# Designs tried in a protein design run: peptides against a protein of PDB entry 1IK9. Part 246

Target 1, 211 residues: chain A of PDB entry 1IK9
Amino acid sequence: MERKISRIHLVSEPSITHFLQVSWEKTLESGFVITLTDGHSAWTGTVSESEISQEADDMAMEKGKYVGELRKALLSGAGPADVYTFNFSKESCYFFFEKNLKDVSFRLGSFNLEKVENPAEVIRELICYCLDTIAENQAKNEHLQKENERLLRDWNDVQGRFEKCVSAKEALETDLYKRFILVLNEKKTKIRSLHNKLLNAAQEREKDIKQ
Target 2, 207 residues: chain A of PDB entry 1IK9 as posed
Amino acid sequence: MERKISRIHLVSEPSITHFLQVSWEKTLESGFVITLTDGHSAWTGTVSESEISQEADDMAMEKGKYVGELRKALLSADVYTFNFSKESAYFFFEKNLKDVSFRLGSFNLEKVENPAEVIRELIAYALDTIAENQAKNEHLQKENERLLRDWNDVQGRFEKAVSAKEALETDLYKRFILVLNEKKTKIRSLHNKLLNAAQEREKDIKQ
Target 3, 195 residues: chain B of PDB entry 1IK9 as posed
Amino acid sequence: MERKISRIHLVSEPSITHFLQVSWEKTLESGFVITLTDGHSAWTGTVSESEISQEADDMAMEKGKYVGELRKALLSVYTFNFSKESAYFFFEKNLKDVSFRLGSFNLEKVENPAEVIRELIAYALDTIAENQAKNEHLQKENERLLRDWNDVQGRFEKAVSAKEALETDLYKRFILVLNEKKTKIRSLHNKLLNA

## One batch from the design tools (peptide; made by RFdiffusion4, then SolubleMPNN)

Design b2_p29_3_s1 (from b2_p29_3, 16 letters changed)
Fold by OpenDDE base, seed 3:
Structure b2_p29_3_s1 (fold): chain B 211 residues (1-211), chain C 211 residues (1-211), chain A 29 residues (1-29)
Amino acid sequence: as target 1 above (211 residues)
Amino acid sequence: as target 1 above (211 residues)
Amino acid sequence: EPSLPTFENVHSFEDIEKAEEIFEKELEA
């Protein structure tokens, strides 16, 4: 079971924050339980998949688009744009909400709720869920922080090895060229010396032939 | 202002989860506000720094150690070890808690609470705080997740550059040695050739002198 | 001497090869 709690403002009681809990199985389309509370009283209603389908048909809206609007209205709370207006009558237990667009306002949905006999139990369960969610999110946060610190260490270690590898490559190249040039120049010097000896020997032989 | 909400069980009402909120400025030692609720009624008390100091003195406990015990009792909730027992009388509004050790139980602290006239407002504020905390923790988790994904990419990039650097170093060394050996062997061959020519020229000159 | 490069004048293996070509020409001369 999935659930979301949101703050809403009722048109009839704009100074009193209400809490809207929606609970569902896998998808909101399969139906949901709606719970409204002011921290003293609670009201609950169940909306079936058939009711969602009927409301979409009555609105001449595609079901997936309608469910998308339900999700925005009921699960996101009043976004900063007051796009959704919530109304509730405590006398009739009738909850309805409207979508307010720039030039058009229309009723998006309506639900009959029932007053909960033990609102304190519903409120306690709601607070328990919030506390459990906080604890789970804190545990995830601590885990992600430790993983972040690990990844940063691993990055620093590889970066340091990479810099050492670059420097070692440059040093290797420099050393190999230095050593090679020395040995090569020694061989060239020996070749020149032998070549000069050969030229001198040839000139002496030409002098000995000329007496 | 810092605050913590915890679930507690009262000895008098063990089947009903209560919520204990503690709020303080910077340190619990400076004093705190304690709020108890069952989701219907709420009770609040204020504990001053002077009262905390007096309770520590009355217990013959070092203040920092006493504040450490208060933090464990009031901010961690009932840890899995039932080390802290909570008691509250709705008639007297007297709240007290005991530390239960293996062979010793003692009263850790006691507070006079007052019944809140508008418990719904306290409960609404408490739920609002829970929802705000959830939203903040979710935003932190999303940020840490994105940072972890960045660090993992950065690690993979450096690792790939490092592996290329290692391979390039080995390839450089191998290539330079192969090329150097070829050039040096050519020079050695030339030296041998010139040396043989010099020996032959010397032998011919010795024949011409005998001749 | 161009046929006996110093380390300061060698930046690549091709610089060594050029110095070798000069050296061979000096021996044929």
Scores: peptide ipSAE 0.271, ipTM 0.833, DockQ to the pose 0.596
Fold by OpenDDE base, seed 4:
Structure b2_p29_3_s1 (fold): chain B 211 residues (1-211), chain C 211 residues (1-211), chain A 29 residues (1-29)
Amino acid sequence: as target 1 above (211 residues)
Amino acid sequence: as target 1 above (211 residues)
Amino acid sequence: EPSLPTFENVHSFEDIEKAEEIFEKELEA
């Protein structure tokens, strides 16, 4: 089961923050439980997959698009853009919400809620869920932080080894060329010396043949 | 201002989760505001630095140690170890908590609370704080996750460059040694050939002189 | 020939230097 709690403002009570809890199985399309609370009273309703499908059909909206709008309205909270307006009558227990577009507002959904007999239990459970979520998120944060510190150490270690490898490659190439040039030059000098001795010996023989 | 909300169980109402909010400035030693709620009623009290000091003195406990015990009791929530027992009388508004050691239980602190006239406001504000904390922790988690993904990419990139550098260094050394050995061997062969020609020429001259 | 090292026998430049010393001794003999 998935759950989202958001703060909303009711058109009828704009000075009192309300909390909208939505609970669902895998997808919001399969139906959901909606709970509204003001911290004193709570109201709950169940919305079935059939009701969602009927509302999409009544709106002449494709079901996936409609569920996408429900998800934005009910799970994001009223974002700063006032795109969704929430209405609730405590007398009729009728909850409805509208999408406000630039030139057109339309009712996106309407739900009949029931007043909860023991709102304190719903409120306590809601607070428990918030505290559990905080604890889980803190544990994830601590884990990710430790991983970041590990990855940074590992990066620094390989970076330092890489820099040493680059420098060692350049030094190796330089040293090898220097040493081989010296040895090769010695051999070339010896070859030149021997060649000159051979030429001189041939010239002396040609002189000795010529008396 | 720092704030911690924890769930506690009262000895008088063990079946009903209560929430203990503690709010303080920098350190718990400087005093704090304590709020207890059951999701229907709320009770609040202010504990001053002087009251904390007096309670430490009355216990003959060093103030820093006493504040350390307060921090464990009030900010950790009742951990699974039942080390702290919480008591509250709704009639007297007297809140007290005990530390349970193996052979000795002692009262750690006692606070007079006042019943809040509008508990719904306190409860709404508490839920708002929980939702804000969730949002902040989620944003931190998303940031740390993105950093982890970045650090992992950066590590893979430098690791791959390092491996290429190692292989290139080994290949360079191998290639240079092979090439230089070939060149040197050619020069050595040429030197030997020239030396032998020179010896033969000397032997022929010695024959011509004896003839 | 020890004075004409192969790549298989040369692990360092010092091995080349030793082979050069052998080569010079063979030329003097």
Scores: peptide ipSAE 0.211, ipTM 0.831, DockQ to the pose 0.607; fails the geometry check
Fold by OpenDDE base, seed 5:
Structure b2_p29_3_s1 (fold): chain B 211 residues (1-211), chain C 211 residues (1-211), chain A 29 residues (1-29)
Amino acid sequence: as target 1 above (211 residues)
Amino acid sequence: as target 1 above (211 residues)
Amino acid sequence: EPSLPTFENVHSFEDIEKAEEIFEKELEA
């Protein structure tokens, strides 16, 4: 079961923060349980897939688009405050909400809620869910932080090896050229020496032929 | 102001989850506000730094050590369930807690709480704080996830550059040695050729002298 | 001597080849 708690303001009680809980299985389209509380009283209703389909038909809206609008209205939490307005009558237990656009406001949905006999149990369970969610999110954050610290160390280690490899490549090239030039120059000097000995021997032979 | 909410079980009401809220400024040693709720009623008390000092003296415990034990008892949340036991009388509004060890149980602290006239406001504010904490933790989690993905990409990029640098170093060394060997072998061949010409010239001169 | 390159004057293998060409011309001369 998926669950979302949102803070809402009712048009009838704008000074009192209310909490809207929605619970569903896999997709909101399959129906959902809605719970409203003011921290003293609670009201719960079940919305079936058939009611969602009927509401979409009554609105002349495609079901998937309608469910998309329901998801924005009921699950957004602190969405932009002015787009969805919530109404609830404690007398009729009738909950309805409107989408407000610049040029048009329209009713998006309406549900009958039943007053919960033991609101304290619903409120305690809601607080438990919030505390459990905080603990799970903290554990995920600590895990991600440790993984980030690991990845940063691994990055620094590879970066340092890469910089050493670049420097070692340049040093290798420099050393190889230095050593090669020394050996090559020794061979060139030996060639010059042998060439001069050949020239001198030829000149001596030409002198010996000329007596 | 720092704040912690914990789920606790009272010895007097073991079937009903209670919530213990502690609020303090910078350090618990400076005093704290404690709030207890069962989701219907709420009780609040203020514990001063002087009361903490007196409680530490009465326990014959060093103040810093005592505050350390208070922090474990009151701020641990779901610590190991069996170490701290909580007691509350709704009649006297007296809250006390004990530390249970294998061989000894002792009272760690006791506070007078006042019944809150409007518990719904305290409960709404508590739920608001939980929802705000969830939103902040989710934002931190999303940030850490994006940073983790960035660090992983950066690691893969540097690793790939490092591997290319290693291969390029080996290729450079191999290419330079091949080229150098070719040039040196040409020079060695020239030296041998010149040396043979010198030997032949010397042999011809020795023949001309013997003739 | 241009036929005996120094390390300071060799930036590529082509600089070595040019110095070799100069050296061969000096031997034929």
Scores: peptide ipSAE 0.269, ipTM 0.834, DockQ to the pose 0.615
Fold by OpenDDE base, seed 1:
Structure b2_p29_3_s1 (fold): chain B 211 residues (1-211), chain C 211 residues (1-211), chain A 29 residues (1-29)
Amino acid sequence: as target 1 above (211 residues)
Amino acid sequence: as target 1 above (211 residues)
Amino acid sequence: EPSLPTFENVHSFEDIEKAEEIFEKELEA
């Protein structure tokens, strides 16, 4: 089961933060359980896949798009611009919400909730879930941090090897050319010397033939 | 202000999870506010630096060690081995806790709490803090994940450059040696040829002189 | 001497080859 808790503000009680828990199996489209609490009382309702489909049809909205709007409304709360407005009557246990855009507001959905007899259990379970989620996220954070530090060390090690390789390549090329030039020039000098000796010997022979 | 919420089990109500919130400024040693809730009622107490010092003295424990035990008890709950036992009387509002070791149990501390008149506000604020902490930790996890993906890409890029540099160094060395050997061998051959010509010329001259 | 390249004047193997060509021409007068 997947779960999301959001803080919401009710139009009827704007000064009192409410918490909206939504729980579902695999997809929100398959239906969900909604729980509303003010930290003292709790109200729960079950929304079926058929109700979601019916509300989408009543809105003349494609089901996937409608579920997308439900997800934005119910799983993130009002949003950063108060895009979603929540209404709840404790008397009728009727919960409904609206999407507010610049020039258009419309009812997005409505649910009948039932008052929970033991709200403290629901609240305790909700807090437990929050604490478990915090612990899991902290453990994941610590793991990612250690992995980050490992990757950074590994990067520095390879970078240092790469820089050494570049320098070693340049040094190798320089050394090879230096050594080669020395040897080559020695051979050239030897060739010149031998060539000159040969020319001199030929000239002397030509002189010796000329008596 | 720093804050930690833990789940605890009271000896008096072992079937009902309680939540222990501790809040402090900079260090737990400077004093803290403790809040206990069962999801319906809440109790709060303030523990001063002087009370902490007095309890450490009464225990004949070094203050830093005592604060270390307080931190383990109050900020982590019972611990994985139920090392800490919590007791609370709703009638007297007396909260006390014990450390349980294999052959020794001892009272670690005690606090007088006061019943909160509006527990719903405390519970709502506690849930808000949990939700804020979840959101912050999620954002941090997403950041660390993206950073890890970046570092992994950067590592792969440098690794690939390093491997290319190694191969290029080996190829350079091989190419230079091949080319150098060809040139040097030509020069050596020329030297040998010239030397042989010189020897032949000398031998012919020696023959011509003997003739 | 152009036929005896210095390390400072050799930047590629082609520079060595050019110096070799010059050297062979100097041997052929």
Scores: peptide ipSAE 0.273, ipTM 0.834, DockQ to the pose 0.612; fails the geometry check

Design b2_p29_3_s2 (from b2_p29_3, 14 letters changed)
Fold by OpenDDE base, seed 5:
Structure b2_p29_3_s2 (fold): chain B 211 residues (1-211), chain C 211 residues (1-211), chain A 29 residues (1-29)
Amino acid sequence: as target 1 above (211 residues)
Amino acid sequence: as target 1 above (211 residues)
Amino acid sequence: EPSLPTEEDVHSFEDVKKAEEKFEAELEA
């Protein structure tokens, strides 16, 4: 079962933060359990897949789009934009919420909740879930941090090897050219020496023919 | 102000999870506020730096060591080892905890708490703090994940450049030797040709002198 | 020819040097 807890403000009690828990199996479309609490009392209701389908039909909204709006309203909490307004009557146990756009406010959904007999149990379980979620997220953070430190070390090692490879390539090229120039210059000097000996021998022959 | 919420089990009410909130400024040694709740009632007490010092002295324990034990007991929750036992009387509002070792159990500390007049406010604030902590930890997880993905890309890029540099170094060395051999062999061939011409010229001169 | 190495015979500067030493020896005989 998936769960999300959000904080909401009720239009009837704007000074008291309420908590909205939604629990579902795989997808919100399959139905969900909604729990509202003010930290003293709790109220719970179950919404079926058929009720979600009926509300979508009554709104003349495509089911997937409607479920997408439910997800934004019920799972996101009141984001910084007061796009969703929540209402609850303690007397009737009737919960409803509206989507507020610039020119249009409309009811998005409504649920009959039941007052929980033992609200302390629901509140304790909710706090336990929050503490478990904190612990899981902390363990994940520590894992990601250690992995990040590993990747940074591995990057530095490869970068250092790469820089050494670049320098070694440049040094190799320079060294090979220096060595090759020495050998070629020796051969060029030998060619010049042999050529001069040949010219001298030809000049001596031409002198010996001219007596 | 720093805060930690932990779940504890009271010896008097082992079937009901309680929550222990500890709040302090910078260090636990400077004193702290302790809040206990069962999700219906809440109890709060303040422990001063002087009371912590007095308890350490009464225990004949070094203050830093004592504060270290307080930190383990009050901030860690009941870890998997039942090393710390918690007791609370609702009638006396007296909270005390013990450290259990194999051969020795001893009282680690005790506090007089006061019943909170509006427990719902304390519970709501506690849930708000849990939800804020979850949101902060989620944002940190998302950041670390994105950074990890970046570091992995950067590592792959450098690794690929390094492999290309190694291959380019080997190819450069091979190409330089090939080109050098061609030029060197041309010079050697020229030297041989000039040397043979010199030998032939010397043999012709020796024939002309003998003739 | 041992004094004129092919591209396959030279993998180091030492191979070049050995081929040069052979070539100088062939010129002095």
Scores: peptide ipSAE 0.263, ipTM 0.833, DockQ to the pose 0.627
Fold by OpenDDE base, seed 3:
Structure b2_p29_3_s2 (fold): chain B 211 residues (1-211), chain C 211 residues (1-211), chain A 29 residues (1-29)
Amino acid sequence: as target 1 above (211 residues)
Amino acid sequence: as target 1 above (211 residues)
Amino acid sequence: EPSLPTEEDVHSFEDVKKAEEKFEAELEA
């Protein structure tokens, strides 16, 4: 089961933060359990897949679009844009919410809730879920931090090896060329010496033929 | 102000999870505010630095060691080892906790709490803190995940450059030696040819003199 | 020829020096 808790403000009680919990299996479309609390009282209702389909039909809205609006309204709370208005009557236990756009306001959904007999259990379970979520997220953070530190070490190690490899390549090329030039120059000097000896020998022969 | 919320079980009500909130400035030693709730009622007490010092003295415990025990008891809850037992009287508003070791049990601390007049406000504020902490931790997780993905890309890039540098160094060395040997062998062949011509010229001169 | 190493015979500058020493010895002989 997936769960999301959000803060909402009721039109009837704008000074008191309420908490809206939504619980569902895999998709919000398959139905959900909605729980409202003010930290003292709690109210719960179950919304079925058939009710979601009926609300979409009554609104003449495509079901996927309607479920997308439900997800924005119920799981995000009234985001910073006040796009969704929440209404609840404690007397009738009737919860409804509206989508407010600049030029259009319309009811997005309505649910009959039931007052929870022991709200303290619901509130304790909600706090437990928050504490569990904090602990899980902290463990993930610590794991990701350790992995980041590992990756940074591994990057520094390979970077240092790469820089050494670049320097070693340049040094190798420079050293080999210097050594090769020395050996080739010795051979060129020997060739010149032998060539001069051959020229001298030819000139001496030409002198001996002319006597 | 720093804050920690933990789950505790009271000896008097072991079937009902209670929540212990501790709030402090910089260090627990400077004093703290303790809040206990069962999700319906709440109780709060303030513990001063002087009271912490007095409790340490009364226990004949070094203050740093005592504060270390307070931190383990109040911020960790009864960890999986049941080392700390929590007691609370709703009638007297007296909260105390004991450290239980295998061979020794002793009172670690005691606090007078006051019943909160509007527990719903305390519970709402506690839930708000949990939701804020979840949101902050999720944002940190998303940031660390993106940083991990960046570091992994950067590592793969430098690793691939390093492997290319290694291969290029080996290829350079091999190519330089091959090219050098070819040029050197050409020069050696030229030296041999000139040397043989010199020997032949000397033999011809010796024949002409004998003639 | 031991004084004219092939591309396969030379892996170091020491191999080059040994081939040079052999070549000078063959010229003096």
Scores: peptide ipSAE 0.261, ipTM 0.832, DockQ to the pose 0.630
Fold by OpenDDE base, seed 4:
Structure b2_p29_3_s2 (fold): chain B 211 residues (1-211), chain C 211 residues (1-211), chain A 29 residues (1-29)
Amino acid sequence: as target 1 above (211 residues)
Amino acid sequence: as target 1 above (211 residues)
Amino acid sequence: EPSLPTEEDVHSFEDVKKAEEKFEAELEA
């Protein structure tokens, strides 16, 4: 089961923060449980897949698009854009929400809720879920931090080896060329010396033939 | 202001999860506000630095050690070891907690709380704090995940450059020696040829003199 | 030829030096 708790403001009680819990299995399309609380009272309703389909049909909206709007309204919280307005009557237990566009507001959905007999249990469970989520997220943060520190060490180690490899390549090339030039120059000098000796011997032989 | 909410079980109500909020400035030693709730009622008390010092003195415990025990009891939650037991009387509003060691249980501290007139405000604020903490921790998790993915890419990039540098160094060394040996062997062959021509010329001259 | 190493015989500059020493010895001989 997936769960999302969001902070919402009701048009009827704009000064009192309400909490909207939505719980579902895999996708919101398969139905969900909606719970509203003000920290004193709680109200819960179950919305079936059939009710979601009926609301989509009544709106003449494609079901996937409608579920996408429900997801934005109910799971994203009231984003800073006030695009979604929430209404609840404590007397009728009727919950409805509207999408406000630039030129048109329309009702996106409506649900009948029931007042919870023991709201303290719902509130305690909601706080427990929040505390468990905080603990899980903290453990994940600590793990990711340790992984980042490991990856940074590993990066620095490879970077240092790479820099040494670059320097060693440049040094190798320079050293080999210097050594090779010395040996080749010795051989070139020996060739010149032998060639001069051969020229001198040929000149002497030509002189000996000419008496 | 720092804040910690923990789940606790009271000896008087072991089946009902209670929430202990502690709020303080920088260190618990400077005093703190303690709030207890069961999701319906709330109780709050302020504990001064003088009260913390008095409790430490009454226990004949060094203040830093006592504050360390308070921090474990009040901020760590009831760890799975049940080392700390919490008691609260709704009638007297007296909250006390004990440290249970293998052979001895002792009272670690006690506070007088006052019943909050509007517990819903305290509960709503507590849930708001939990939701804000979840959002902050989620944003931090997403950031750390993106950093982790970046560091892994950067590591793979440097590793690939390092492997190319190693291969290029080995290839350079091998290619330089091959090229050098070819040129050097050509020079050696030329020296041998010139040396043999010189020996032949000397032998011919020695024949011409004997002849 | 031991004084004219192949590309496979030379892996270090010391191998080059040894081949040079053999080549000089063959010239004096």
Scores: peptide ipSAE 0.254, ipTM 0.833, DockQ to the pose 0.618
Fold by OpenDDE base, seed 2:
Formats: structure tokens, sequence, C-alpha cells
Structure b2_p29_3_s2 (fold): chain B 211 residues (1-211), chain C 211 residues (1-211), chain A 29 residues (1-29)
């Protein structure tokens, strides 16, 4: 079961933060359980897949688009721009919400809720879920932080090896050229010496022929 | 103000999860506000720095060690080994907790709490804090995840450059030796040719003299 | 020829030096 808790403001009680819990299996489309609480009272209702389909049809909206709007309204809380308005009557237990667009506001959905007999149990379970979620997210954060520190060390190690490899490549090239030039210069000097000896021998032979 | 909420079990009500909120400024040593709730009722009390010092002295414990025990008891909840036992009387509003060691259990501290007139407000604020903490931790998780993905890319890029640098160094060395040997062998061949010409010229001169 | 190393015979500057020493010895002979 997946769950999301959001804080909402009811039009009838704008000074009192309410909490909207939505619980579902795999997909919100398959139906969900909705719970509303003010920290004293709680109200719950079940919305079936058939009710979701009927509301989508009554709105003349494609089901996937409608479920997308339900997800935004029910799982995100009131966004900073009051895009969704929540209404609840404690007398009728009727919950409804509207989407407010620039030029048009329309009812997005409505649910009949039932007052919970033991709201303290629902509130305790809600707080337990919040604390569990905090602990899980904290453990994940600590893991990601340790992994980040590992990756940074590994990056620095490879970067340092890379820089050493670049420097070693340049040093190797320079050293080999220096050594090669020395050996080639020795051979060039020997060639010049032998060539001069050959010229001298030819000149001496030409002198010996001229007697 | 720093805050920690923990779930605890009271010896008097072991089937009902209670929530212990501790709030403090900078250090727990400076005093703290404690709030207990069962999701229906709430109780609060203030513990001063002077009370903490007095409890440490009465226990004949060094203050820093005592504050360390308070932190473990009040901020971690009941650890998995029931190291800390919590007691509360709703009648007397007396809260006390014990540390359970293998051979010795002792009272770690005690507080007088007052029943909150509007527990719903305290519960709503507690849930708000939990939801804010979830949102903050989730945003931090998303940031750390993106940073890990960046660091992994950067590591792969440097690793790939390093491997290319190693291969390029080996290829450079091999290519330089090949090119050098070719030029050197040409010079050696020229030296041999000149040396043979010199030997032949000397042999011809020796023949001409004998002639 | 041991004084004229092939591309496969030379992997170090020491191999070059050894081939040079052999070449000098062949010239003095």
Amino acid sequence: as target 1 above (211 residues)
Amino acid sequence: as target 1 above (211 residues)
Amino acid sequence: EPSLPTEEDVHSFEDVKKAEEKFEAELEA
C-alpha cells in the first residue's frame, strides 16, 4: 500500500490546518482510501475504481487525465497558488474539491466520509507513518552522502593518476628525443669523419699518380 | 530551536504508542521543553538548566555524562533493547524514565507535566513538523542523488581519459622507437658503406705501391 | 643483423645501446 499525507486548508476552517491522507494499492486509478483529520477528529472514506471512472465520465474527461488531476489535488496538498480548493462539511461529512483556473473553477471530485469513532488511533498511526518515513529518508540520505564521499575520493584518485600519466607522457617524449638525438649525432659525426678520410685518401692517391 | 519526536511506550499503557517531543535551543544542557501525546491528549513541561544540573548532582553523575544519557533516552526513543523505560501518570502528570542495565536499573530523570487545554493544536503542529522534515529530507535526497549521478559521470569521463592516456603513452613509446631505429639503421648502413670504400681504397693503394 | 635491430628488437634505450655497441665492434674488426 502506498500512502501520501498532505496538509490542506478547508474553506470552512481556513485557520486550522487539516491533514489529508490518501492510501492506495499500486495505482490511484484502482481506488483509494481517504482520511481527513484536524488533530482531534478524523473522517475516512473509500473511493472505488468505479466511482473514479464515473466521476471522469461525468466530467467528460479522459480517465488518465482525471487521475492525473486527482493525483495533483490529493497527493500534493494545496500548491502555493491555491490551484485546488478543499471543502468539508462536518455535519454532512461531504468532502469536495475544486480546481481553480484563471477563468474557470470547477468541481474536481466529491466524497462522502464517515466520522472515525477512535480518532486517536488514526492520528497515532499517521504520526507513526511520518516518523517511519523520516527514519527511512534519513537512512537513505546517510547512504547517499557516504556514496557521494566515496565517489569524490575515487574521482580525485583517478584525476591524480590521469595528471601523472599526462606528465609522464610528455616527459617520456622529451627524454626519448634527447637520447635519440645524441645517438644520431654520434653517427652523423662518424659519417663525416669517414667521408673526410675518403676525400683525403683520394687526394693522396691523386698526388701519388702525379711523379 | 531544535526538535526531536520519538515514539515511546509507557509502562502503564504499553499497547498505546505515545509520542515524546523534545525541543531545545542549541544544546539540551541549556534546558528543554518536553511534550507527550497519545493522539488525543497532550502534556507539556519545561526543564531548566538548573533542574538538569540538580538531577546530575543528585545522581552523582558528571553533567556531560548525564546530558549524554538524557539525549539517548529522550531523543532516540526506546531503543530495540528496552534500555529506557518510560512511566507517566495521567493523574499526577508525573513523568519519569529509567535506564535498564544488565544488573541495575535506575531512575534517570523525572518531570512534572501539565495537561494541554488544546491538544489538537499541539498534535497539528507535531504533524506539520513531521511533514516539513519529510519534505526537507526528500529535497536533500533528490539533491544528493543528482550529485551522485554527476560524480559518477565525471568519474567515468576521467577514467576513460586516463585509459586513453595510458594507451597513448605506450603507443607513443613504440612509435618513437620504430622511427628512431629506421633512421639509425640508415646511418649505420651509410657508415658501413663508407668504411668498405675506405678499406677498398687502402687495398688499391697497396697494390699500386707494389706495382 | 644484431647491429641493425628490427622494430621488434628494440623496446628500450638499452636495446638501442646494445645494438650501437655491436655496430661499433663490427667497424673496428
Scores: peptide ipSAE 0.265, ipTM 0.833, DockQ to the pose 0.660

